# Peptides against a protein of PDB entry 2L5G, part 30

Target 1, 41 residues: chain A of PDB entry 2L5G
Amino acid sequence: LSKEELIQNMDRVDREITMVEQQISKLKKKQQQLEEEAAKP

## One batch from the design tools (peptide; made by RFdiffusion4, then SolubleMPNN)

Design b2_p17_2_s4 (from b2_p17_2, 11 letters changed)
Fold by OpenDDE base, seed 3:
Structure b2_p17_2_s4 (fold): chain B 41 residues (1-41), chain A 17 residues (1-17)
Amino acid sequence: as target 1 above (41 residues)
Amino acid sequence: KQIEELIKKLEELKKLA
C-alpha cells in the first residue's frame, strides 16, 4: 500500500464506523421506547 | 467510548502520514 492508499483506507474506515455508530444509536433509542411502552400498564 | 477512541487514533495517524 502506498501512503495515499493507507490514508484513503483510514478515511473509509472512519466513515464506516460513523455509519455503524449512527445505526447503533437508532437501535438503542428504539429499544428504550419499547422498554418504556412495555413498562406501562 | 472504545469505538470513538479508535476513530481518534486513526485521525492522529492520518496527520502523521
Scores: peptide ipSAE 0.036, ipTM 0.563, DockQ to the pose 0.055
Fold by OpenDDE base, seed 5:
Order: structure tokens, then C-alpha cells, then sequence
Structure b2_p17_2_s4 (fold): chain B 41 residues (1-41), chain A 17 residues (1-17)
């Protein structure tokens, strides 16, 4: 890999990490909503 | 910490590209 290819791959991984973190946040919010709904009589 | 250090290194390398 050239320096440019390494930079491009790191920039891609950074974007992928951000997308996964957003997905985790969304799933945690859904989990909380399901727990709140399951706690209702 | 580790990701922040990688981002800094990436920014430095981008300036040299």
C-alpha cells in the first residue's frame, strides 16, 4: 500500500466507525424503549 | 485515546500527501 492508499483506508475506517457508533446509539435507544414498554402493566 | 492518536497521525500524513 502507498502512503495515499493507507490514508484512504484510514479515512474509510474512521467513517465506518462513526456509522457503527450511530447504529449502536440507535439500538440502545430502541432497547430502552422496549424495556420501558415491557415495564408497563 | 488510541483512535484520537490515529486521527492526528492521519491528519499529519494528509498534509504531506
Amino acid sequence: as target 1 above (41 residues)
Amino acid sequence: KQIEELIKKLEELKKLA
Scores: peptide ipSAE 0.040, ipTM 0.569, DockQ to the pose 0.032
Fold by OpenDDE base, seed 1:
Structure b2_p17_2_s4 (fold): chain B 41 residues (1-41), chain A 17 residues (1-17)
Amino acid sequence: as target 1 above (41 residues)
Amino acid sequence: KQIEELIKKLEELKKLA
């Protein structure tokens, strides 16, 4: 890998991390909604 | 926290490259 290819791979990993963090946030929000609905009488 | 720290380390490595 050249220096430029390494930087490009790092930029890809940063984008993939951001996408995974957004997915985790959405899943946590869905979990909270399910817990709140299950707690209603 | 752990993922945010990993991102910071990757950004630091990018500045050295």
Scores: peptide ipSAE 0.035, ipTM 0.561, DockQ to the pose 0.055
Fold by OpenDDE base, seed 4:
Structure b2_p17_2_s4 (fold): chain B 41 residues (1-41), chain A 17 residues (1-17)
Amino acid sequence: as target 1 above (41 residues)
Amino acid sequence: KQIEELIKKLEELKKLA
C-alpha cells in the first residue's frame, strides 16, 4: 500500500468507528426506553 | 509500519465500540 492508500484506510476506519458508536448509542437509548416502558404497570 | 499499526489499533477499537 502507498502512504496515500494507508491514510485513506485510516480515515475510512475512523469514519466507520464513529458510525458504529452512533448506532450503539441509539440502540442503547432505544433499549432503555423499551425496558422503562415494560417496567410500567 | 507506524501507519499500519495505527490502522490495526483503529480496527481493534471498532470491535470494542
Scores: peptide ipSAE 0.040, ipTM 0.579, DockQ to the pose 0.042

Design b2_p17_3_s1 (from b2_p17_3, 8 letters changed)
Fold by OpenDDE base, seed 5:
Structure b2_p17_3_s1 (fold): chain B 41 residues (1-41), chain A 17 residues (1-17)
Amino acid sequence: as target 1 above (41 residues)
Amino acid sequence: DIEKQIKELEEEIKKLE
């Protein structure tokens, strides 16, 4: 792998991590909403 | 199951790092 290929792979992984973290955040927000709705009388 | 989905995604991140 060239230095440029390593940087491109790093930038790809960083984007993939960011996308998965955004999905986790969305799921945690949905979990919280379900917990809040379940706690309402 | 949202907790299961979160855990699967956290394990996916850990494989990329």
Scores: peptide ipSAE 0.057, ipTM 0.662, DockQ to the pose 0.142
Fold by OpenDDE base, seed 3:
Structure b2_p17_3_s1 (fold): chain B 41 residues (1-41), chain A 17 residues (1-17)
Amino acid sequence: as target 1 above (41 residues)
Amino acid sequence: DIEKQIKELEEEIKKLE
């Protein structure tokens, strides 16, 4: 692997991580909404 | 199950790092 191929692989992984973290954030927000709805009398 | 989906995604991140 050249230095350029390593940088390109890093940039790909960073994008994939960001996409998965956004999905986790969306699921955590849905979990919080369900907990808030269950806590209403 | 939202908690199961979060754990599956956290394991996916850990395989990319």
Scores: peptide ipSAE 0.057, ipTM 0.662, DockQ to the pose 0.142
Fold by OpenDDE base, seed 1:
Structure b2_p17_3_s1 (fold): chain B 41 residues (1-41), chain A 17 residues (1-17)
Amino acid sequence: as target 1 above (41 residues)
Amino acid sequence: DIEKQIKELEEEIKKLE
């Protein structure tokens, strides 16, 4: 891998991390909604 | 199982770091 290929791979990984973190945030919000719904009589 | 999905994604991030 050239230096340029390493930088391109880093930029790709940073985007993939950001997308996965957004998915985790969405799933945590859905978990909280299900817990709040299950707590209603 | 949302907790299982969160753990799978956290382990995917950890392989990229």
Scores: peptide ipSAE 0.055, ipTM 0.658, DockQ to the pose 0.130
Fold by OpenDDE base, seed 2:
Structure b2_p17_3_s1 (fold): chain B 41 residues (1-41), chain A 17 residues (1-17)
Amino acid sequence: as target 1 above (41 residues)
Amino acid sequence: DIEKQIKELEEEIKKLE
């Protein structure tokens, strides 16, 4: 692997991490909404 | 189960790091 290939692989992984973190954030928000709705009388 | 999905994604991140 060239230095450029290693940088390209790092940039790919950073994008994948960002996408997964955004999905976690959406799921945590949905979890909170379900907990708030379940706490209503 | 949302908590299960969060844990699966957290373990996926940990494999990329």
Scores: peptide ipSAE 0.056, ipTM 0.660, DockQ to the pose 0.139

Design b2_p17_3_s2 (from b2_p17_3, 7 letters changed)
Fold by OpenDDE base, seed 5:
Structure b2_p17_3_s2 (fold): chain B 41 residues (1-41), chain A 17 residues (1-17)
Amino acid sequence: as target 1 above (41 residues)
Amino acid sequence: SIKKEIEQLKEEIKKLE
């Protein structure tokens, strides 16, 4: 891999990490909502 | 953060010959 190809791959990985972090945040919010609903009588 | 580490590594790679 050239230096340029390595940087491009790191740019791709940074975008993929951002997408995964957003998915984790959405799943954590959904988990909290389900826990709050399950705690209601 | 992983993002901050990636940005640091990109800057180091840019300085390589």
Scores: peptide ipSAE 0.178, ipTM 0.747, DockQ to the pose 0.022
Fold by OpenDDE base, seed 3:
Structure b2_p17_3_s2 (fold): chain B 41 residues (1-41), chain A 17 residues (1-17)
Amino acid sequence: as target 1 above (41 residues)
Amino acid sequence: SIKKEIEQLKEEIKKLE
């Protein structure tokens, strides 16, 4: 890997981390909704 | 923070010849 290819791969990984963090946030919101629905009599 | 470590590593890599 060249220095440039390594930086490009690190830029890709940073984007992938941001996408995973957004997915975790959506899943946590859906988990909370399911817990609130399950707590209803 | 993984993002902070990535930014630090990018700055170190930019200083390499």
Scores: peptide ipSAE 0.178, ipTM 0.749, DockQ to the pose 0.021
Fold by OpenDDE base, seed 1:
Structure b2_p17_3_s2 (fold): chain B 41 residues (1-41), chain A 17 residues (1-17)
Amino acid sequence: as target 1 above (41 residues)
Amino acid sequence: SIKKEIEQLKEEIKKLE
């Protein structure tokens, strides 16, 4: 891999991490909503 | 964070001749 190809791969990985972090945030919010709903009498 | 480490490594790679 050239220096340029390595940077391009790191940029791709950073975008993929952002997408996964956004998915984790949505799932955690949904989990919290379900736990709060299940805790209501 | 993984993101911060990636950004640091990118800046190091950019400085390679």
Scores: peptide ipSAE 0.180, ipTM 0.749, DockQ to the pose 0.022
Fold by OpenDDE base, seed 2:
Order: sequence, then structure tokens, then C-alpha cells
Structure b2_p17_3_s2 (fold): chain B 41 residues (1-41), chain A 17 residues (1-17)
Amino acid sequence: as target 1 above (41 residues)
Amino acid sequence: SIKKEIEQLKEEIKKLE
């Protein structure tokens, strides 16, 4: 692996982490909405 | 933060010959 290939792999992993963090944020928001809906009489 | 650690590792890799 060249230095350039290592940097490209790190850039890929950073993008994948950002996508997973956005998915976690959406799921947490949906969880909160369901908890708030379930707490209504 | 894993993201911060990756950014640090990228800056270290860029300094390698």
C-alpha cells in the first residue's frame, strides 16, 4: 500500500462513518418520536 | 471521537515520506 492508497482508504472510512452517524441520528429521532407518541393518552 | 482520531492519523500519514 502506498501512502496515497492509505489516505484514500482513510477518506473512504471517514465517509462511511459520516453515513452511519447520519443513520444513527435518523433512528434516534424516530425512536424519540415513537416514545413521544406512545406517551400520549 | 473516532472521526477525530481518523483525521489525526491522516495528518500523520501525510507526513510520511
Scores: peptide ipSAE 0.179, ipTM 0.748, DockQ to the pose 0.023

Design b2_p17_3_s4 (from b2_p17_3, 7 letters changed)
Fold by OpenDDE base, seed 4:
Structure b2_p17_3_s4 (fold): chain B 41 residues (1-41), chain A 17 residues (1-17)
Amino acid sequence: as target 1 above (41 residues)
Amino acid sequence: SIEKEIQELEEEIKKLE
């Protein structure tokens, strides 16, 4: 791999991590909302 | 299960690092 190919692969991985972290954050927020609704009488 | 999906995504991140 050239230096440019290594940088492009790093940029791809950084984007994939960011997308997965955003999905985790959305799922944790949905989990909290379901727990809050289940705690209401 | 939301908890199972979170765990699968956390293991995906760990493979990228």
Scores: peptide ipSAE 0.061, ipTM 0.663, DockQ to the pose 0.139
Fold by OpenDDE base, seed 3:
Formats: sequence, C-alpha cells, structure tokens
Structure b2_p17_3_s4 (fold): chain B 41 residues (1-41), chain A 17 residues (1-17)
Amino acid sequence: as target 1 above (41 residues)
Amino acid sequence: SIEKEIQELEEEIKKLE
C-alpha cells in the first residue's frame, strides 16, 4: 500500500467508526427513554 | 435487546481498529 492508500483507508475507517458511534448513541438514548418510562409510577 | 445491539456494534468498531 502507498502512503496515499493508507491515508485513504484510515479516513474510511474513521467515517465508519463515526457512523457506528452515532448508532450506539441513538440506541443508548432509546434505552434510557425505556428505563425512564418503566420508572414512572 | 438494545444492550445486545450496542455490544455487537462495539465489537464491529474493535474489528476496524
């Protein structure tokens, strides 16, 4: 792999990680909402 | 479960790094 190919692969992985972390954040927020609704009397 | 889906996504990140 050239230096340019390594940088391109890194930039791709960084974008994929960012997308997955956004999905995790959305799921954690949904989990919290379900816990808050279950804790209501 | 949501917790299981979170664990699957964290394991996916760990394979990319």
Scores: peptide ipSAE 0.064, ipTM 0.665, DockQ to the pose 0.141
Fold by OpenDDE base, seed 1:
Structure b2_p17_3_s4 (fold): chain B 41 residues (1-41), chain A 17 residues (1-17)
Amino acid sequence: as target 1 above (41 residues)
Amino acid sequence: SIEKEIQELEEEIKKLE
């Protein structure tokens, strides 16, 4: 891998991490909503 | 199920770091 290919791979990984972190945040919010709904009588 | 999916995604991030 050239230095340029390594930088491109790093930029790709950084984008993939950001997308996965956004998905985790969405799932945590959905979990909290389900817990709140399950706590209603 | 959601907690398991979160854990799998956190483990995937950790492999990329």
Scores: peptide ipSAE 0.059, ipTM 0.658, DockQ to the pose 0.127
Fold by OpenDDE base, seed 5:
Structure b2_p17_3_s4 (fold): chain B 41 residues (1-41), chain A 17 residues (1-17)
Amino acid sequence: as target 1 above (41 residues)
Amino acid sequence: SIEKEIQELEEEIKKLE
């Protein structure tokens, strides 16, 4: 791999991580909403 | 189920690094 290919691969992985972390954030928010609704009398 | 999905996604991130 050239230096440029390594940088491009790094930038791709960073974008993929960001997308997965956004999915995790949405799931955690949904989890919290379900827990809040389950805690209501 | 949601916690399991979160764990699977964190394991996916760990494979990318």
Scores: peptide ipSAE 0.063, ipTM 0.662, DockQ to the pose 0.137

Design b2_p17_4_s1 (from b2_p17_4, 6 letters changed)
Fold by OpenDDE base, seed 4:
Formats: structure tokens, C-alpha cells, sequence
Structure b2_p17_4_s1 (fold): chain B 41 residues (1-41), chain A 17 residues (1-17)
């Protein structure tokens, strides 16, 4: 792995982390919506 | 609505694994 290939792999991992964080945020928002709808009479 | 939200949650859990 060249230094350039290592930097490219780091940039890829940073994008993958950002995508996973967005998925977790969406999951938590949907969980809250499910809890709010389950609390309705 | 509750069933639809539950199926969306299950889908998101499988996308995170």
C-alpha cells in the first residue's frame, strides 16, 4: 500500500462512518416515532 | 401505522449489522 492508497482508504472509511452515523440517527428517530405512536390511546 | 414503523425499524437494523 502506497501512502496515497492509505489516504484513499482512510477517506473511504470516513465516508462509510458518516453513512453508518446517518443510519443510526434515522433508526433512533424511527424508534422514537414508534414509541410515540404506541403511547397514543 | 405501528406495523409499518416496526417493519421500517427491522429494515434499518439489518442495514446497520
Amino acid sequence: as target 1 above (41 residues)
Amino acid sequence: KRKELLEELKKLEEEIK
Scores: peptide ipSAE 0.025, ipTM 0.401, DockQ to the pose 0.290
Fold by OpenDDE base, seed 3:
Structure b2_p17_4_s1 (fold): chain B 41 residues (1-41), chain A 17 residues (1-17)
Amino acid sequence: as target 1 above (41 residues)
Amino acid sequence: KRKELLEELKKLEEEIK
């Protein structure tokens, strides 16, 4: 891989990490809502 | 992955000197 291709691959991985972290945050909020709804009698 | 790419980039930077 050239130096330029390695930098481009790093930038891509950093974007993919940010997208996955946002998805995990949304799923955790949805899980908490479902747990709060299931805890209501 | 990002750490491995940084380590490979550092190796290439030493080979180009």
Scores: peptide ipSAE 0.049, ipTM 0.581, DockQ to the pose 0.014
Fold by OpenDDE base, seed 2:
Structure b2_p17_4_s1 (fold): chain B 41 residues (1-41), chain A 17 residues (1-17)
Amino acid sequence: as target 1 above (41 residues)
Amino acid sequence: KRKELLEELKKLEEEIK
């Protein structure tokens, strides 16, 4: 692996991390909404 | 970090089904 290939692999992993963090945030918001709706009479 | 986030995602996906 060249230095450039290592940098490209890091940039790819950082993009994948950002996408997964956004998915986790959406799922946590959906979980909270379901818990709030289930707590209503 | 990436592996931990993917494991957290899987747990949340199972809880919200």
Scores: peptide ipSAE 0.030, ipTM 0.460, DockQ to the pose 0.057
Fold by OpenDDE base, seed 1:
Structure b2_p17_4_s1 (fold): chain B 41 residues (1-41), chain A 17 residues (1-17)
Amino acid sequence: as target 1 above (41 residues)
Amino acid sequence: KRKELLEELKKLEEEIK
C-alpha cells in the first residue's frame, strides 16, 4: 500500500465509523423512547 | 407505538450488523 492508498483507506474508515455512529445514535434514541413508554403507569 | 418502535429497533439492528 502506498502512502496515498493508506490515507484513502483512513478517510474511508472515518466515513464508515461516522455512518455506524449515526445508526447507533438512532438505535439509542429509539431504545430510550421504548424505555420511557414502558416506564409510564 | 411500542410495536412500531420494536420493529424500527430491529431494522436498525440489522443495518449495524
Scores: peptide ipSAE 0.023, ipTM 0.402, DockQ to the pose 0.235

Design b2_p17_4_s2 (from b2_p17_4, 10 letters changed)
Fold by OpenDDE base, seed 3:
Structure b2_p17_4_s2 (fold): chain B 41 residues (1-41), chain A 17 residues (1-17)
Amino acid sequence: as target 1 above (41 residues)
Amino acid sequence: KREQILKELQKLKEELA
């Protein structure tokens, strides 16, 4: 791997982490909504 | 943890550039 390829891979990993964190946040919010709906009388 | 990793990655980018 060249230095440029390493830098490009690092930037790619940052973007992929951000996308996964957004997906986790969406799933956690949906879980919380379902728990709140199930707790209603 | 993520923010620390990103700072370390940024530092490595600056050292390699």
Scores: peptide ipSAE 0.050, ipTM 0.586, DockQ to the pose 0.019
Fold by OpenDDE base, seed 1:
Structure b2_p17_4_s2 (fold): chain B 41 residues (1-41), chain A 17 residues (1-17)
Amino acid sequence: as target 1 above (41 residues)
Amino acid sequence: KREQILKELQKLKEELA
């Protein structure tokens, strides 16, 4: 791996972390919606 | 945790550049 390839890999990892955080947020929101729906009489 | 990792990666990027 060149220095340039390492820098590119760091920028890729930042994007991947952001995508995973967005997925977790979406899943947590869906979980909350299902819990609220299940709590309705 | 993410912000710490990003700071560490940024530091490593600056050391390599």
Scores: peptide ipSAE 0.052, ipTM 0.592, DockQ to the pose 0.019
Fold by OpenDDE base, seed 4:
Structure b2_p17_4_s2 (fold): chain B 41 residues (1-41), chain A 17 residues (1-17)
Amino acid sequence: as target 1 above (41 residues)
Amino acid sequence: KREQILKELQKLKEELA
C-alpha cells in the first residue's frame, strides 16, 4: 500500500465511524422516547 | 415501530459487545 492508499483507507474508516456514531445517537434518542412513552399512563 | 426500534437497539448492543 502506498502512503496515498493508506490515507484513503483512513479517510474511509473515519467516515464509517462518523456514520456509526450518528446511528448510535439516533437509536439512543429513540430508546429514550420509548422509555418516556412507557412511563406515561 | 416500537418492535423494530427494539430489534435495532438489540443489534447495536451485540455489535458493541
Scores: peptide ipSAE 0.020, ipTM 0.438, DockQ to the pose 0.210
Fold by OpenDDE base, seed 2:
Structure b2_p17_4_s2 (fold): chain B 41 residues (1-41), chain A 17 residues (1-17)
Amino acid sequence: as target 1 above (41 residues)
Amino acid sequence: KREQILKELQKLKEELA
């Protein structure tokens, strides 16, 4: 693997991490909404 | 750490281009 191929692989992993972080954020917001709705009398 | 690594990778890409 060239240094360029290693950097391209790191760029790919960084994009994948960003996508997963966005999914986690959306799931946490949905969890909070469900907890807030469940706390309403 | 992540942001620093990304800056270092970006710099290395510019040096290899």
Scores: peptide ipSAE 0.053, ipTM 0.591, DockQ to the pose 0.016

Design b2_p17_4_s3 (from b2_p17_4, 7 letters changed)
Fold by OpenDDE base, seed 1:
Structure b2_p17_4_s3 (fold): chain B 41 residues (1-41), chain A 17 residues (1-17)
Amino acid sequence: as target 1 above (41 residues)
Amino acid sequence: RREKILQELKELEEEIA
């Protein structure tokens, strides 16, 4: 891997991390909504 | 949806009592 390929791979991984964090946030929000709906009588 | 049905049932119980 050239230095340029390593930088490109780092930038890709940083984008993938951001996408996964956004997915986790959406799933946590959905979980909370389902828990709130289930806790309501 | 369940909450709405249970609220409607509660309102009916209050109207019958």
Scores: peptide ipSAE 0.021, ipTM 0.251, DockQ to the pose 0.026
Fold by OpenDDE base, seed 4:
Structure b2_p17_4_s3 (fold): chain B 41 residues (1-41), chain A 17 residues (1-17)
Amino acid sequence: as target 1 above (41 residues)
Amino acid sequence: RREKILQELKELEEEIA
């Protein structure tokens, strides 16, 4: 891998991390909503 | 969702009374 290919792969991984973190945030919010709805009598 | 169904039932009970 050239230095340029390593930088391009790093930038790609950083974008993929950001996308996964956004998905985790959405899932945690949905989990909290379901737990709140289940805790209501 | 449950709260919406309970509200719809309450509105129907008020219309029948």
Scores: peptide ipSAE 0.020, ipTM 0.244, DockQ to the pose 0.026
Fold by OpenDDE base, seed 5:
Structure b2_p17_4_s3 (fold): chain B 41 residues (1-41), chain A 17 residues (1-17)
Amino acid sequence: as target 1 above (41 residues)
Amino acid sequence: RREKILQELKELEEEIA
């Protein structure tokens, strides 16, 4: 692998991490909403 | 995964130097 290919792979991984973190945040917000709705009479 | 790429980059820099 060239140095440039390794840097490109690093940048790709950082984007993928950001996407996964956004997905986790969205799922946590949905979980919280469902818990709040289930707690309402 | 990122740490692995950074380690592979460091090893490549050591081989070229």
Scores: peptide ipSAE 0.046, ipTM 0.580, DockQ to the pose 0.015
Fold by OpenDDE base, seed 3:
Structure b2_p17_4_s3 (fold): chain B 41 residues (1-41), chain A 17 residues (1-17)
Amino acid sequence: as target 1 above (41 residues)
Amino acid sequence: RREKILQELKELEEEIA
């Protein structure tokens, strides 16, 4: 693996992390809404 | 959702009484 291939692989992983973090944030917000609705009498 | 159903039931009870 060249230095350039390692940098390209790092940049790809950083983009994938950002996409997964956005999905986690969306799912956490949906979970909180469902928990708030379930906690209402 | 439950609060809405309970409010709709309360309104129906008040209309029948």
Scores: peptide ipSAE 0.022, ipTM 0.241, DockQ to the pose 0.026

Design b2_p17_4_s4 (from b2_p17_4, 8 letters changed)
Fold by OpenDDE base, seed 1:
Structure b2_p17_4_s4 (fold): chain B 41 residues (1-41), chain A 17 residues (1-17)
Amino acid sequence: as target 1 above (41 residues)
Amino acid sequence: KKEKILKELKELEEEIK
């Protein structure tokens, strides 16, 4: 891997991290909604 | 509603793996 390929791979990983963080946020919100619905009779 | 949220959770869990 050249220095340029390493930088390109880093930029890709940073985008993938941002997407995963957004998915975790959605999952946490859905979990909370499921817990709130499960607490209803 | 619960079943829909549970499906959406499972889909997102598989997308993160």
Scores: peptide ipSAE 0.025, ipTM 0.430, DockQ to the pose 0.260
Fold by OpenDDE base, seed 3:
Structure b2_p17_4_s4 (fold): chain B 41 residues (1-41), chain A 17 residues (1-17)
Amino acid sequence: as target 1 above (41 residues)
Amino acid sequence: KKEKILKELKELEEEIK
């Protein structure tokens, strides 16, 4: 693995992390909406 | 409303895998 290949792999992983973090944030927001609706009588 | 949110949660859980 060249230094350039390592940088390219790092940049790919950083993009994948950002996408997964956005999905987790959306999932947590939907979970909170379900919990709030469950706490209503 | 709960059923709609539960469907959206399941779709997001499959998208994260």
Scores: peptide ipSAE 0.024, ipTM 0.427, DockQ to the pose 0.244
Fold by OpenDDE base, seed 2:
Structure b2_p17_4_s4 (fold): chain B 41 residues (1-41), chain A 17 residues (1-17)
Amino acid sequence: as target 1 above (41 residues)
Amino acid sequence: KKEKILKELKELEEEIK
């Protein structure tokens, strides 16, 4: 692995992390919506 | 509404795996 290949792999992983963080944010928002709807009579 | 949100949660959980 060249230094350039390592940088490219890091940039890929950083993009994958950002995508997973966005999914976690969506899941947390949906969880909160379920909790709020479950707290309604 | 609750059932729709539960489906969306399950779909997103499978996308993270």
Scores: peptide ipSAE 0.025, ipTM 0.424, DockQ to the pose 0.236
Fold by OpenDDE base, seed 4:
Structure b2_p17_4_s4 (fold): chain B 41 residues (1-41), chain A 17 residues (1-17)
Amino acid sequence: as target 1 above (41 residues)
Amino acid sequence: KKEKILKELKELEEEIK
């Protein structure tokens, strides 16, 4: 692996992390909405 | 959606009493 290949792999992983964090945020918001709807009479 | 249906059911239960 060249230094350039390592930088390209790091930039790929950083993009994948950002996508997973956005998915986690969307799932947490859906969970909160379901918990709020279940807590309402 | 479920909350709206449960509210409509409660309103109907009070109208039938």
Scores: peptide ipSAE 0.018, ipTM 0.289, DockQ to the pose 0.030

Design b2_p17_6_s1 (from b2_p17_6, 7 letters changed)
Fold by OpenDDE base, seed 3:
Structure b2_p17_6_s1 (fold): chain B 41 residues (1-41), chain A 17 residues (1-17)
Amino acid sequence: as target 1 above (41 residues)
Amino acid sequence: SLEEEIKKLQKKLEELK
């Protein structure tokens, strides 16, 4: 692997991490919204 | 379920780090 290929692989993994973290955050917010709606009188 | 999907994504996140 060249230095450029190593950097490109790191940048790819960083993007994939960010996408997964955003998906987890979105699903946790949906879970919280369902719990809040279920707690309304 | 939402809980099962969150757990799958958390596992995927740990595999990426």
Scores: peptide ipSAE 0.454, ipTM 0.862, DockQ to the pose 0.876
Fold by OpenDDE base, seed 5:
Structure b2_p17_6_s1 (fold): chain B 41 residues (1-41), chain A 17 residues (1-17)
Amino acid sequence: as target 1 above (41 residues)
Amino acid sequence: SLEEEIKKLQKKLEELK
């Protein structure tokens, strides 16, 4: 791998990490909302 | 379930780091 290919691969992985973290955050927020709504009288 | 999908994504995140 060239230096450029290594940087491009790193940038790709960083984007994938960010996307997965955002997905986890969205699902956790949705879970919390469902738990909060279920706890309301 | 949401919990199963969160767990799956957490595993994927661990594999990426």
Scores: peptide ipSAE 0.455, ipTM 0.861, DockQ to the pose 0.860
Fold by OpenDDE base, seed 1:
Structure b2_p17_6_s1 (fold): chain B 41 residues (1-41), chain A 17 residues (1-17)
Amino acid sequence: as target 1 above (41 residues)
Amino acid sequence: SLEEEIKKLQKKLEELK
């Protein structure tokens, strides 16, 4: 791999990480909402 | 389930890091 290909691969991985972290955050927020709703009398 | 999906995404995140 050239230096340019390595940088492009790093940038791709960084974008994929960000997307996965955002998905996890959204699902954890939904989980918390369901737990809060289930805890209401 | 949401928990299983979160675990799957966490595993994917660890594979990317």
Scores: peptide ipSAE 0.454, ipTM 0.861, DockQ to the pose 0.858
Fold by OpenDDE base, seed 2:
Structure b2_p17_6_s1 (fold): chain B 41 residues (1-41), chain A 17 residues (1-17)
Amino acid sequence: as target 1 above (41 residues)
Amino acid sequence: SLEEEIKKLQKKLEELK
């Protein structure tokens, strides 16, 4: 693996991490919204 | 469920880090 290939692999993983974290954040926000709506009389 | 999908994504995140 060249230095460039290692950097490209790192950048790919960093993008995948960011995407997964954003998905988790969106789903947690949806969960909170459902809990808040269920708590309304 | 949302909770199951969150757990699955958390596990994926742990694997990536």
Scores: peptide ipSAE 0.453, ipTM 0.861, DockQ to the pose 0.864

